# Designs tried in a protein design run: peptides against a protein of PDB entry 7RZF. Part 49

Target 1, 358 residues: chain A of PDB entry 7RZF
Amino acid sequence: PFQEEHLKQLYKIVPIKDIRNLYVTFPIPDLQKYYKSNPGHYLGHLIGHEGPGSLLSELKSKGWVNTLVGGQKEGARGFMFFIINVDLTEEGLLHVEDIILHMFQYIQKLRAEGPQEWVFQECKDLNAVAFRFKDKERPRGYTSKIAGILHYYPLEEVLTAEYLLEEFRPDLIEMVLDKLRPENVRVAIVSKSFEGKTDRTEEWYGTQYKQEAIPDEVIKKWQNADLNGKFKLPTKNEFIPTNFEILPLEKEATPYPALIKDTAMSKLWFKQDDKFFLPKACLNFEFFSPFAYVDPLHCNMAYLYLELLKDSLNEYAYAAELAGLSYDLQNTIYGMYLSVKGYNDKQPILLKKIIEKM
Target 2, 358 residues: chain A of PDB entry 7RZF as posed
Amino acid sequence: PFQEEHLKQLYKIVPIKDIRNLYVTFPIPDLQKYYKSNPGHYLGHLIGHEGPGSLLSELKSKGWVNTLVGGQKEGARGFMFFIINVDLTEEGLLHVEDIILHMFQYIQKLRAEGPQEWVFQELKDLNAVAFRFKDKERPRGYTSKIAGILHYYPLEEVLTAEYLLEEFRPDLIEMVLDKLRPENVRVAIVSKSFEGKTDRTEEWYGTQYKQEAIPDEVIKKWQNADLNGKFKLPTKNEFIPTNFEILPLEKEATPYPALIKDTAMSKLWFKQDDKFFLPKANLNFEFFSPFAYVDPLHSNMAYLYLELLKDSLNEYAYAAELAGLSYDLQNTIYGMYLSVKGYNDKQPILLKKIIEKM

## One batch from the design tools (peptide; aimed at target 1 G44 G71 K73)

Design b2_p19_6_s3 (made by RFdiffusion4, then SolubleMPNN; from b2_p19_6, 10 letters changed)
Fold by OpenDDE base, seed 4:
Structure b2_p19_6_s3 (fold): chain B 358 residues (1-358), chain A 19 residues (1-19)
Amino acid sequence: as target 1 above (358 residues)
Amino acid sequence: MSLPKPEIPEWIERVLLSK
């Protein structure tokens, strides 16, 4: 176990590559036996969320962070770590203390709201989707992962243990949240700006670093993290597929897209999948406007319109991506192109959201 | 998709997660 002397430490690390990263780490109990509830995954889902009111959304709005990942990592026997990792901007490198304050404000929000069964159910559903299609989408990564997992799980559960959430354990979520405190923190800042300012070298990789105690005043500042009103729990992800039914191949199925609707205002082509047999679809829309590119003014207006539309849809982008949906919007010489791809079940919901913003 | 787990490079892990 990490003792008190090992906590509240700051590591300034010099990278070989020009990268700026922050790692905020907390030692936590070994949660391996709780794989069916996976409280670390629950917390990682919320802390790593990218939607409105998320930690990342706020840090990104300030121009301090580009990306954020939160979750548990295996440690030594009987220990794990909960880690929040962010990619820092140049400005963010100057605001590390404030970034970490925001992390603790978000954690405090999670404590105040308490464990949410619907969030657990969402994690369960997302994992079920990932499990169901793991072998169908990317076979190459499966074999190497199984070998590592065999050391941790019974053989019968190895395939499922990482994905199957079965038990909502609010007590374990609260237990992990109670470990995510400033007094338990180990921080690493990775930046070339520390070059020539280090006093230690790691023996195996030759990594240059400086270790410092985090000042008590800074720890107290983080301990007094208030409820920031900008932080909100995510809304339910409405894009998570629940129906995976595959329609039978039609007798008249053609090897190429068939024109199934031809009107003065619209043409519709359809191609049924005859190869992959996945509950996925690609919806592609081309909109033609005779006015879109008549002159530079109309061109600029069409561009601005699309940028505003993209901005208005950004609130759904992350939730859609998590659910295995994506959309794309592009200007074309003749108007606009829209693509919606992924699991077919909730595509109509995403499409409706797009149309409502148009 | 499964949420990405934090990947710490080994060269950082040995500094940050070692005793």
Scores: peptide ipSAE 0.470, ipTM 0.907, DockQ to the pose 0.589
OpenDDE base, seeds 1, 2, 3, 5: peptide ipSAE 0.466, 0.467, 0.463, 0.465; ipTM 0.907, 0.903, 0.904, 0.904

Design b2_p19_6_s4 (made by RFdiffusion4, then SolubleMPNN; from b2_p19_6, 11 letters changed)
Fold by OpenDDE base, seed 4:
Order: C-alpha cells, then structure tokens, then sequence
Structure b2_p19_6_s4 (fold): chain B 358 residues (1-358), chain A 19 residues (1-19)
C-alpha cells in the first residue's frame, strides 16, 4: 500500500509527443472481490459523464479541458487506483490547481447526493446491452481479453464478470468516495513545457520528470472544496434500450429499399435487415426546401440554423451515444439531412427530441 | 457501451503508479 510519504505528490512529466494530459490518481482498496457491485464503475460513470452539469461540461466551458475519463485501474496485489484523466488545453495547463479543485467539488457533490440506485440500474442496463452484443459487433477483441481476465475471475464467470452488475452496494460506493480525497492524491501533469525543467529520469523508458510535494496550502484548498452549484447529477438516460425483439423477415422483403409510401409531400423507402439480424435501425431523412440555397443569404441562414440545432441537441448527444444511438445533421444543396442510427427501441424518443428542437 | 477506462501509457504508469 501507499504510505503518507507517497501521497500528495506532483509529477511533471515530459512527453515525446506534443500532448498535454493531467492524471489525478487515488490509491483505493482492491475491489476485485466486489465485481458484482463494481463501485468504481459507478463512480467512473458519474465522474466521466459528459452531460449537462457534469465535470467535463464545466471544464470545457472554461476552455481548460477537451476530454475526461474517470475510472478504476488495476494496481499491484491488494490495491487499485481510481484515476481521473483529462486532456488539457494550453489554457488548462495554466489552471491545473483549479481543474483539480473542480474535480473535488464534483466529488463533494457526489457525497452530498449519496449513492443513487437508479444510476446503478443504468450502469447495469448499459453493461447488459454491451454484453449481449459484444460478440456480434466486435469479434476480434474477444480472445485477447479472455486471457487477461482469467487471472481475476472464476472460469465460469469470466465471460460475464466484466459486464454483470447484480448488487447495489451504496456502502462500497461511499467507501471509494472516502478514498477520493486531496490527502490521498497523486498527480501527474504531462507537457512539453517541462522540457529542461526536470531532474529525474525513469529507468525503463528514459522518461524525464520532476517530482514535487503538493503544497499544504493547495491540499487545504482542495479539502475545502465547496458545493459548486453548476454541478448536477445526470438526468435519467431515456435512450437505453430494453426491447431487443427482432421482427421476422417479411416474405416480400426486397434486397434493396422499397418505396412503401409515396405522397405529394413525402416518399418513404424501407429495407428490412436480411444480414445482421440486430435490433438496430438506420433512419435517414432528407428534407427538401426550394429556399435553402436560393441565394447566399439563405445558404448562410440554413447553415446557422443547423449549427443552432446541433447546439440545442448537444444535451442529448452523450446520453444517446452511451445508449448506442447516434444522430447526424448536415446541410445539403437541397436542404437538410438527418440520420438517426443504433438500437431501434428508443430511436423514436431521440427522433422526437430532435423534432422538438427543429 | 462499456465506459472507457482510463488508459495510462506504461511510460507514465511507471512514474505515477510506482513507489
């Protein structure tokens, strides 16, 4: 285990590539035995969330961070790490202390709200979807993963253990949250800006770095992280599929899209899947407007409209993606193109949300 | 989808996660 002398450390690391990364790490107990509840996954889901009121949304709004990942990582025997990793902007590199403060404010929000069973249920449902379709969507990655996980799980559970959530354990969630404290932090900042400012070299890779103790004043600042009113728990993900029924292939199924509706205002083509047999659909809409590209002004208005529409839909983008849904909006020379793809069950919900914003 | 786990390159891991 890490002792107090190993905690509250800052590592300034010189990369080979021009990258800017921040790693905020916390030693945590070995959670392997709790794989059925997976409290680290629960926390990773919330901390790594990209929706409104998330940590990432706030850090992006400030122009400090591009991406954020949170979750547990295996360590040596008897302990793990919880890691928050962010991709830093040039401006974010100057505000690392404040970025970490925001991380602790979000963690404090999670403590204040307490463990939510509905969030656990969403994680369970998302993992169940991933498990159900893992072999159908990505066969190549299966064999290499099994060999690695055989060391951690009973043989009988190896196939399911990574995905199966069965037990809501709020006590374990709180236990991990209690380890996500400033006094238990190890920080790495990765930037070329540290070139020529390092005093150590890692033996195996020759990585140049500087190790410093984080000042007590900074630790205290993080310990006094208040509730930031900008942070909110995510709303329930309405897009998570629950129905995976595949309709039988119609007797008159055509190998190409068939025109099934032809009106003065609309044409509808339909092709049933005859190859993949997945509970997925692709909805493609082409909107025609005689005014869309009549002149440069109308072109610009159509462009601005689409950008505003995309911006208004951004609140759903992450939730849709997590649920295996996607949408695309594009300007065309005749008007607009909309595509909705993924699991068919909740596509009508996403489509309705899009239409309500149009 | 399964949430992405933090991937730390080995060259960083040896600095950050070692004693």
Amino acid sequence: as target 1 above (358 residues)
Amino acid sequence: MKLPKPEIPEWIERVLLSK
Scores: peptide ipSAE 0.470, ipTM 0.909, DockQ to the pose 0.619
OpenDDE base, seeds 1, 2, 3, 5: peptide ipSAE 0.464, 0.470, 0.463, 0.460; ipTM 0.910, 0.907, 0.906, 0.903

Design b2_p19_7 (made by RFdiffusion4)
Pose (drawn by RFdiffusion4):
Structure b2_p19_7 (pose): chain A 358 residues (1-358), chain P 19 residues (1-19)
Amino acid sequence: as target 2 above (358 residues)
Amino acid sequence: VNFEFSVDDFYLDLALSLH
């Protein structure tokens, strides 16, 4: 649907609720036919990746961006999109051309070195382990899912869809990586600062927007010279699991969780798993404090402190959320809260690091 | 592990259908 008259354009949209965002839209051909190499997932794993020396951490370091989501959007049949959607700070709206410039800097940093064998082997291993201990399904919604993808795949791999990968073909990685060029951009800015500046309006919904077609100054400033920032490829993962042993049932087996520790400092509830036999467990905690909800100031500093702890600890723990260990730390009325769940091998390192950062 | 785009946003869908 994107003919070349309406390419290289930058819209400005006025919202109703106060948000600020930047959408970068590329068009690409259909790659649902290529469901074995999956080049869109490769570029999505290399663009939207938090951690040391990556696209998001540098935009955090310049104070312009809270978070960004990579990957490819799939629309209808016979055509596909690719999106880099970002949200903005107060002075992140002043430097949009520089943000998109850094986006093409990281794209060119990934075009000078191109394919990687160990990233494909690592992602295939992760999907294979994440498929081998696939948990049970709720019978409603699961049959709708496997009847929702029954149109595309044959009868043998109706289940093993986007789980098992056979081959690493760098040609398709290079092909989809070539279609990401600044002659294929469509920038869209959402900001509430364009109240009285909009000429055009939407008939169906009634929203207002613009047409600031990007002059060639900034296009030929985008693709001209792009060496690097301080970017780097992600490093070897250490949260990949290795212990897949189901520990045996002990003498004191109980059907409900029993109180084992009762002190004036803490109490526990424990139950070995009897039904599922998956090498994974969930640990949860609820820390209490009478000072968490005393007045609005003390009920306000709690969200700020807990949020800055999540800010400063996502850079470390995104590899744990990517390997299958997910944690969550949010505030409650009484006190604060913690819940770490996932594979059975790397809970101590993650929970201990959470405490010592806390 | 999936890297398919799955953000549900009204302004993105609107910007994709604009002329």

Design b2_p19_7_s1 (made by RFdiffusion4, then SolubleMPNN; from b2_p19_7, 9 letters changed)
Fold by OpenDDE base, seed 3:
Structure b2_p19_7_s1 (fold): chain B 358 residues (1-358), chain A 19 residues (1-19)
Amino acid sequence: as target 1 above (358 residues)
Amino acid sequence: MSFKYTLDDEYLDLALRLK
């Protein structure tokens, strides 16, 4: 276990590759026994969220961070880490203290709102979908994985324990949140900018690093993190599938798309899945406009329109992705192409959102 | 980017081991 002397530390690490990463880490209790509630996953889902009002959205808007990941990782025996990892921009590397302040502001928002059962339910549902439709793993890798996790889970649960949430435990969520404090923080910054500024070498890989105590004034600044009004809990994910019914193959099913609707303004082709038998669909729309490529001005306007449309849909992109839905928008020489793919149940909702923004 | 909850980074393990 880390003692107080190991907390409030900053590590400046020189990478081999040209990367800029920030790791904000917190020692937490061993949560392995709480796999049925998985409070670390709940917090990772929220802290790592990419939607409007998320930590990433704000840090990205400032130009400081490209990507963000939150979650728990196993440590040595008897403890774990909660980790917030961000990919830093060059500008973000200059604002690490402020980035971490925003992290604590978001954590403070989570404390203020308290544990949300509906968020747990979404995590449960998402994990259930992921488990149900997971690809077949390679037998050797799978057996080795199972052998490893047999130490942690009952034999009856070993196949499901990593995916299936069963118990909402707000007390455990609050317990983990209580460990996500500035006084418990360990910060690592990975950047080539520290080359020639290090005084230590790690024994295993020869990685050069510098260790510094985080100043008490900085810790106090983070401790006094207020509620930032830009941070909000995510809205309910409306794209999570609940119906997985597979329709029987029609007797007249063709091996190729059949024309099922033909009008002056539209043609609709349909092919039933005869191979995969998944509750998934691919919707492809080609829009034709005589004006799209009539001249360079119209071409540029069509391009700009599509970029603006994509930007307007960003609020749904992450929620759709989490739910196993995706969309693609492209300019064509004839107009525009739209594709919607994934679980069929909530595709109409996503399609409606796209159309409403068009 | 797909939320891979797997924090697999070569430097993460280092950061966690440093005392």
Scores: peptide ipSAE 0.345, ipTM 0.862, DockQ to the pose 0.476
OpenDDE base, seeds 1, 2, 4, 5: peptide ipSAE 0.336, 0.322, 0.345, 0.320; ipTM 0.871, 0.864, 0.869, 0.852; seed 2 fails the geometry check

Design b2_p19_7_s2 (made by RFdiffusion4, then SolubleMPNN; from b2_p19_7, 10 letters changed)
Fold by OpenDDE base, seed 1:
Structure b2_p19_7_s2 (fold): chain B 358 residues (1-358), chain A 19 residues (1-19)
Amino acid sequence: as target 1 above (358 residues)
Amino acid sequence: MSFKYTINDFYLELALRLK
């Protein structure tokens, strides 16, 4: 475990690539034994959430951060890390202290709200879906992975341990949250802007870096992080599939899409899955407009329309993605293309949301 | 953990059949 002298440290690191990253790291207890409740996953789900009221949403709105990932990472034997990693903009690089303040404000929000069983249940359901419908992996990689995790899980659970949540443990969630404090922080900033400003070289890779203590005033600022009213828990994910029934293959199923509706305004083609037998569907819509590509002005208007539409759908995009749904919107020379893919159960909900925004 | 859904082979094959 890191001693007190290793905490409240700032590392300025020079990358080889032109990247800007911030790593906010907290030493945490080894959570391996709690894999059935996985409190680190619960917190990573919330801290790394991308929906309205999320940490990322706020940081993006300020133009400081492009992406955010939160979660536990294995350390050495007997300890782990909780890491919040963000991709910084050029402007964000100038506001690292404020970014971290917002992180602590969000963490404070999580403390104030307390552990939510419904959030745990969503994580449980999502992981169960991911396990049940896991794609085939390359055998070599999969075998090596399984061999590795046999050290951590009982043989009977080795296949399920990384996915199946069984126990809601609010006490463990609170325990981990209690470790996510400014006094327990290690900060690393990765930027080429530190070139020529470093005084140390990493032994293994020759990475140049500078280590500094974070000023007490900054630590205090983070310790006094108040509740920011912009931060909210996510809403329930309406896109999580619950019905996985596979309909029997129709007797007249053709190897190709069949035209099942033909009208002056629409044609509908249908192909039942006769190969994969997954509770998934692909809905493709081509909208035709004689005006879409008639001249440069109309083309640009159609483009702008889709960009605005995509922007208006951002609130659903992340939740849909988490639930194994995706959509795509594209301009075509004939009009617009929409695709909705994933688990079929909640596709109508997503489609309805898209159409309502159109 | 950022849960990113990967489009599986199902959709790739479906797309190939529609072409």
Scores: peptide ipSAE 0.028, ipTM 0.441, DockQ to the pose 0.025
OpenDDE base, seeds 2, 3, 4, 5: peptide ipSAE 0.019, 0.018, 0.022, 0.018; ipTM 0.627, 0.636, 0.649, 0.634; seed 4 fails the geometry check

Design b2_p19_7_s3 (made by RFdiffusion4, then SolubleMPNN; from b2_p19_7, 8 letters changed)
Fold by OpenDDE base, seed 3:
Structure b2_p19_7_s3 (fold): chain B 358 residues (1-358), chain A 19 residues (1-19)
Amino acid sequence: as target 1 above (358 residues)
Amino acid sequence: MSFKYTVDDEYLDLALRLK
């Protein structure tokens, strides 16, 4: 376990590759025994969320961060880490203190709102979907994985323990949140900008780094992180599938798309899945406009329209992705192409959202 | 990106080992 002397430390690390990463890490208790509630997953889901009002959304809006990941990682025996990792922009590298302030503001928001059972339920449902529809693993890799996890889980649960949440434990969520404090932080910044500014070399890989104590004034700034009104809990994910029924193959099913609707303004082709038998569908729409490519101005307007449409749909993109839905929008020489793919149950909801923005 | 933390990063491992 880390002692007080190992906390409130900043590590400046020189990478081999041209990368800019920030790791904000917190030592936490070993949560392995709480796998049925998995409070670290709950917090990772919220902290790592990419929707409106999320930590990432705000940090991206400032141009400081490209990507964000939050979650727990195994440490040495008897403890874990909670980690917030971000990919830094060049500008973000200059604003690390402010980025971390925003992290603590978001964590403070989570404390203020308290544990939400509906968020846990969404995590449970998402994990259940992922478990149900996981690809078949390679036997050798799977056996090795199972052998490893048998140390942590009962034999009867070993196949499901990593996926199936069973118990909402707000007390454990609060316990982990209580460890996510500035006084417990360990910060690592990975950037080539530290080349020639380091004074230590790591023994295993020869990685150059500098270790510094985080100033007490900076710790105090993070401790006094106010509630930032830009941070909000995510809305309920309306795209999570609940119906997984597969319709029987029709007797007249064709191996190719059949024309099932033909009107003056639309044609519809349909092909039933005869191979995969998954509760998934691919919806493809080609929109034709005589104006789309009539001249360079119209072409540019069509492009701009699509970019604006995509931007307006960003609020749903992450929630859809989490739920196993995706969409694609492209300009074509004839107009526009839309594709909606994934679990069929909530595709109409996503399609409606797209149409409402068009 | 997936909300599941799956980063296998050598620099993360380093950061976690440094004292």
Scores: peptide ipSAE 0.378, ipTM 0.876, DockQ to the pose 0.532
OpenDDE base, seeds 1, 2, 4, 5: peptide ipSAE 0.364, 0.355, 0.382, 0.365; ipTM 0.879, 0.867, 0.882, 0.863; seed 4 fails the geometry check

Design b2_p19_7_s4 (made by RFdiffusion4, then SolubleMPNN; from b2_p19_7, 10 letters changed)
Fold by OpenDDE base, seed 3:
Structure b2_p19_7_s4 (fold): chain B 358 residues (1-358), chain A 19 residues (1-19)
Amino acid sequence: as target 1 above (358 residues)
Amino acid sequence: MSFKYTLDDEYLELALRLK
């Protein structure tokens, strides 16, 4: 386990590749025995969330961060890490202290709101969907994985333990949140900008790094992180599928799309899945406009319209993706193309959201 | 980006091992 002397440390690491990463890490207790509640997954889901009011949304708005991942990782025997990892912009590299301040502001927001059972339920439902529709793994890799996890799970649960949440444990969520404090932080910054500014070499790979104590004044700034009003808990994910019924194959099912609606303004083609038998659908819409490509001005306006439409849909994109839904919008020489793909159950909701923004 | 909760980064492993 890390002692106090190993906490509040900053590591400046020189990468081989031109990457800029920030790792904010916290030693936490071994949570393996709590796999049924998985409090680290709950926190990773929220801290890593990409929707409005999320940590990533705010850090992106400042131009400091491109991507963010939050979650737990196994450590040595008897402890784990909670990790917040961000891909830094060049500007973000200059604002690492402020980025970490925002992380602690978000964590403080999570403390203030307390554990939410509905968020746990969403995590449970998402994991259940992921488990149910998990692709077939390669036998050798799967066997090796199962052999490894047999040390942690009962034999009867070994196939499901990684996916199926069973117990809402707000006490464990609060316990982990209590470890996500500035006094427990270990920070690593990975950037080529530290080349020639390091004084240590790692033994395994020869990676050059510098270790520094984080100043007490900086720790105190992070400890005094206030509630930032820009941070909000996610809204409920309305796209999570609940109905997985597969309709029987129609007797007259054709191997090609059949025209099922023909009007002056629209044609609808339908093909039933005769191969995969999944509760998924692909909806493809082609919109025709005589004005879309009539001249360069209209072409540019159509492009701008689509970009604005995409931007207006960003609030739903992440929630849809988590729920196994995706959409695509493209300009065509005739107008616009829209596709909606994924689990069929909530596709009408996503489609409605798209149409309401059009 | 799909939340791969698997934080598989070579530099993360390094950062976690540094004392």
Scores: peptide ipSAE 0.378, ipTM 0.868, DockQ to the pose 0.486
OpenDDE base, seeds 1, 2, 4, 5: peptide ipSAE 0.365, 0.350, 0.362, 0.357; ipTM 0.874, 0.860, 0.860, 0.858

Design b2_p19_8 (made by RFdiffusion4)
Pose (drawn by RFdiffusion4):
Structure b2_p19_8 (pose): chain A 358 residues (1-358), chain P 19 residues (1-19)
Amino acid sequence: as target 2 above (358 residues)
Amino acid sequence: SPNPKEPYIPEDYWSVIMK
């Protein structure tokens, strides 16, 4: 649907709720026919990746961006999109050309070195382990899912869809990586600061927007010289699991969780798993404080402190959320709350780091 | 999940982007 008359264009949209965002849209051909190599997931794993020396951490370091989501959007049949969607700070709306410039800097940093064998082997291993201990399904919604992808795949791999990968073909990685060029951009800015500046309006919904077609100054400023920032490739993962042993049932087996520790400091509830036999467990905690909801100031500093703890600890723990260990730490009325779940091997390192950062 | 997250765009914004 994107003919070249309406390419290289930058719209400005006025919202109703106060948000600020930047959408970078590329068009790409259909890659659903390539469901074994999956080049879109490779570039999505290399673009939208938080951690040391990556696209998001540098935009955090310049104070312009809270978070960004990579990957490719799939639309209808016979055509596909690719999106880099970002949200903005107060002075992140002043430097949009520099943000998109850094996006093509990281793309060119990934075009000078191109394919990687160990990233494909690591992602394939992760999908294989994440398929081998695939949990049980709720019968409603699961049959709608496997009838929702029954149109594309044959009868043998109706289940093993986007789980098992056979081959690493760098040609398709290079092909989809070439289609990401600044002659293929479509920038869209959402900001509430364009109230009285919009000429055009939407008939169907009634929204207002613009046409600021990007002059060639910034296009030929985008693709001209792009060496690097302080970017780097992600490093070897250490949260990949290795212990897949189901520990045996002990003498005191109970059908409900029993109180084991009762002190004036803490209490526990424990139950070995009897039904599922998956090498994974969930640990949860609820810390209490009478000072958490005293007045609005003390009920306000709690969200700020807990949010800054999540800010400063996502850079460390995104590899744990990527390997299958997910944590969550949010506030409650009475006190604050913690819940770490996932594979059975790396809970102590993660929970201990959470406490000592807390 | 080890796979990357899919991008999300509201429907009324996407209708402006399609023009």

Design b2_p19_8_s1 (made by RFdiffusion4, then SolubleMPNN; from b2_p19_8, 9 letters changed)
Fold by OpenDDE base, seed 4:
Structure b2_p19_8_s1 (fold): chain B 358 residues (1-358), chain A 19 residues (1-19)
Amino acid sequence: as target 1 above (358 residues)
Amino acid sequence: SPWPEKPYIPEWVERVLLK
């Protein structure tokens, strides 16, 4: 475990590739024994959330960060790390102190709100979905993964231990949150901008870096992180599937889409899945308008309309993605194309949300 | 790995940051 002298350190690292990354790391206790509650997963879900009021949303709005990942990482025996990793913009590289301040503001928000059982339940449900369909969606990575897991879990639980959340442990969530403090931080900034400004070389890779103590004044600023009113817990994810029923294949199932509705205003084609046998559907809508692309003005209006529509739907994009749903909106020369794909159970909810924004 | 995504740290960064 890191001693106090190893904390509050900043590492400026020179990459080979032109990348800009920030790693904010916290030593935490070994949570392996708590895999049934997985408090690190709970915190990773919230800290890494991409919805409205999330840490990433705020950092993106400032133009400082492109991507954010939060979660636990295995360390040496007896401890782990909680890591927040962000992809920095050029501007973000100049605002690392402020980015980290926002991280601590979000963490402070999590402390203020306290552990939420409904969030745990969503994590549980999402993991259950992932577990149920893992073999069908991601066949390639299964064998190599099992070998690594055998070191950590009983043989009988190896297949399930990573996915099955069983116990809501708010005490453990609070325990981990208590470790996510400025006094317990190790920071790495990866940027080519540090080239020629380093004084150390890592032995194995020859990585050039500089190590500095984070100034006490900066630590104090982070310790005094207030509640930023822009940060909010996510809303409940309405898109998480709960019904996985697969309807039997119809006797007259066609190998191609069959026209099942033909009216003056609409045509409907349907094809039942005869290959994958997943509780998934693909809904495709083509809208035809004689006015959509009649002239440049109408083209521009149609384009602008879709851009605004996409922007208005962005609040649902992440929640839908987490739930295994996706949508696509495209301009066509005849009008608009909409697709909704993924688990069929909550597709009507997503479709309704889209229509309400149209 | 199960969702959420685990933070990825390249080994060349890990050896500086986590050792």
Scores: peptide ipSAE 0.486, ipTM 0.898, DockQ to the pose 0.563
OpenDDE base, seeds 1, 2, 3, 5: peptide ipSAE 0.473, 0.441, 0.468, 0.434; ipTM 0.898, 0.893, 0.895, 0.900; seeds 1, 2, 3 fail the geometry check

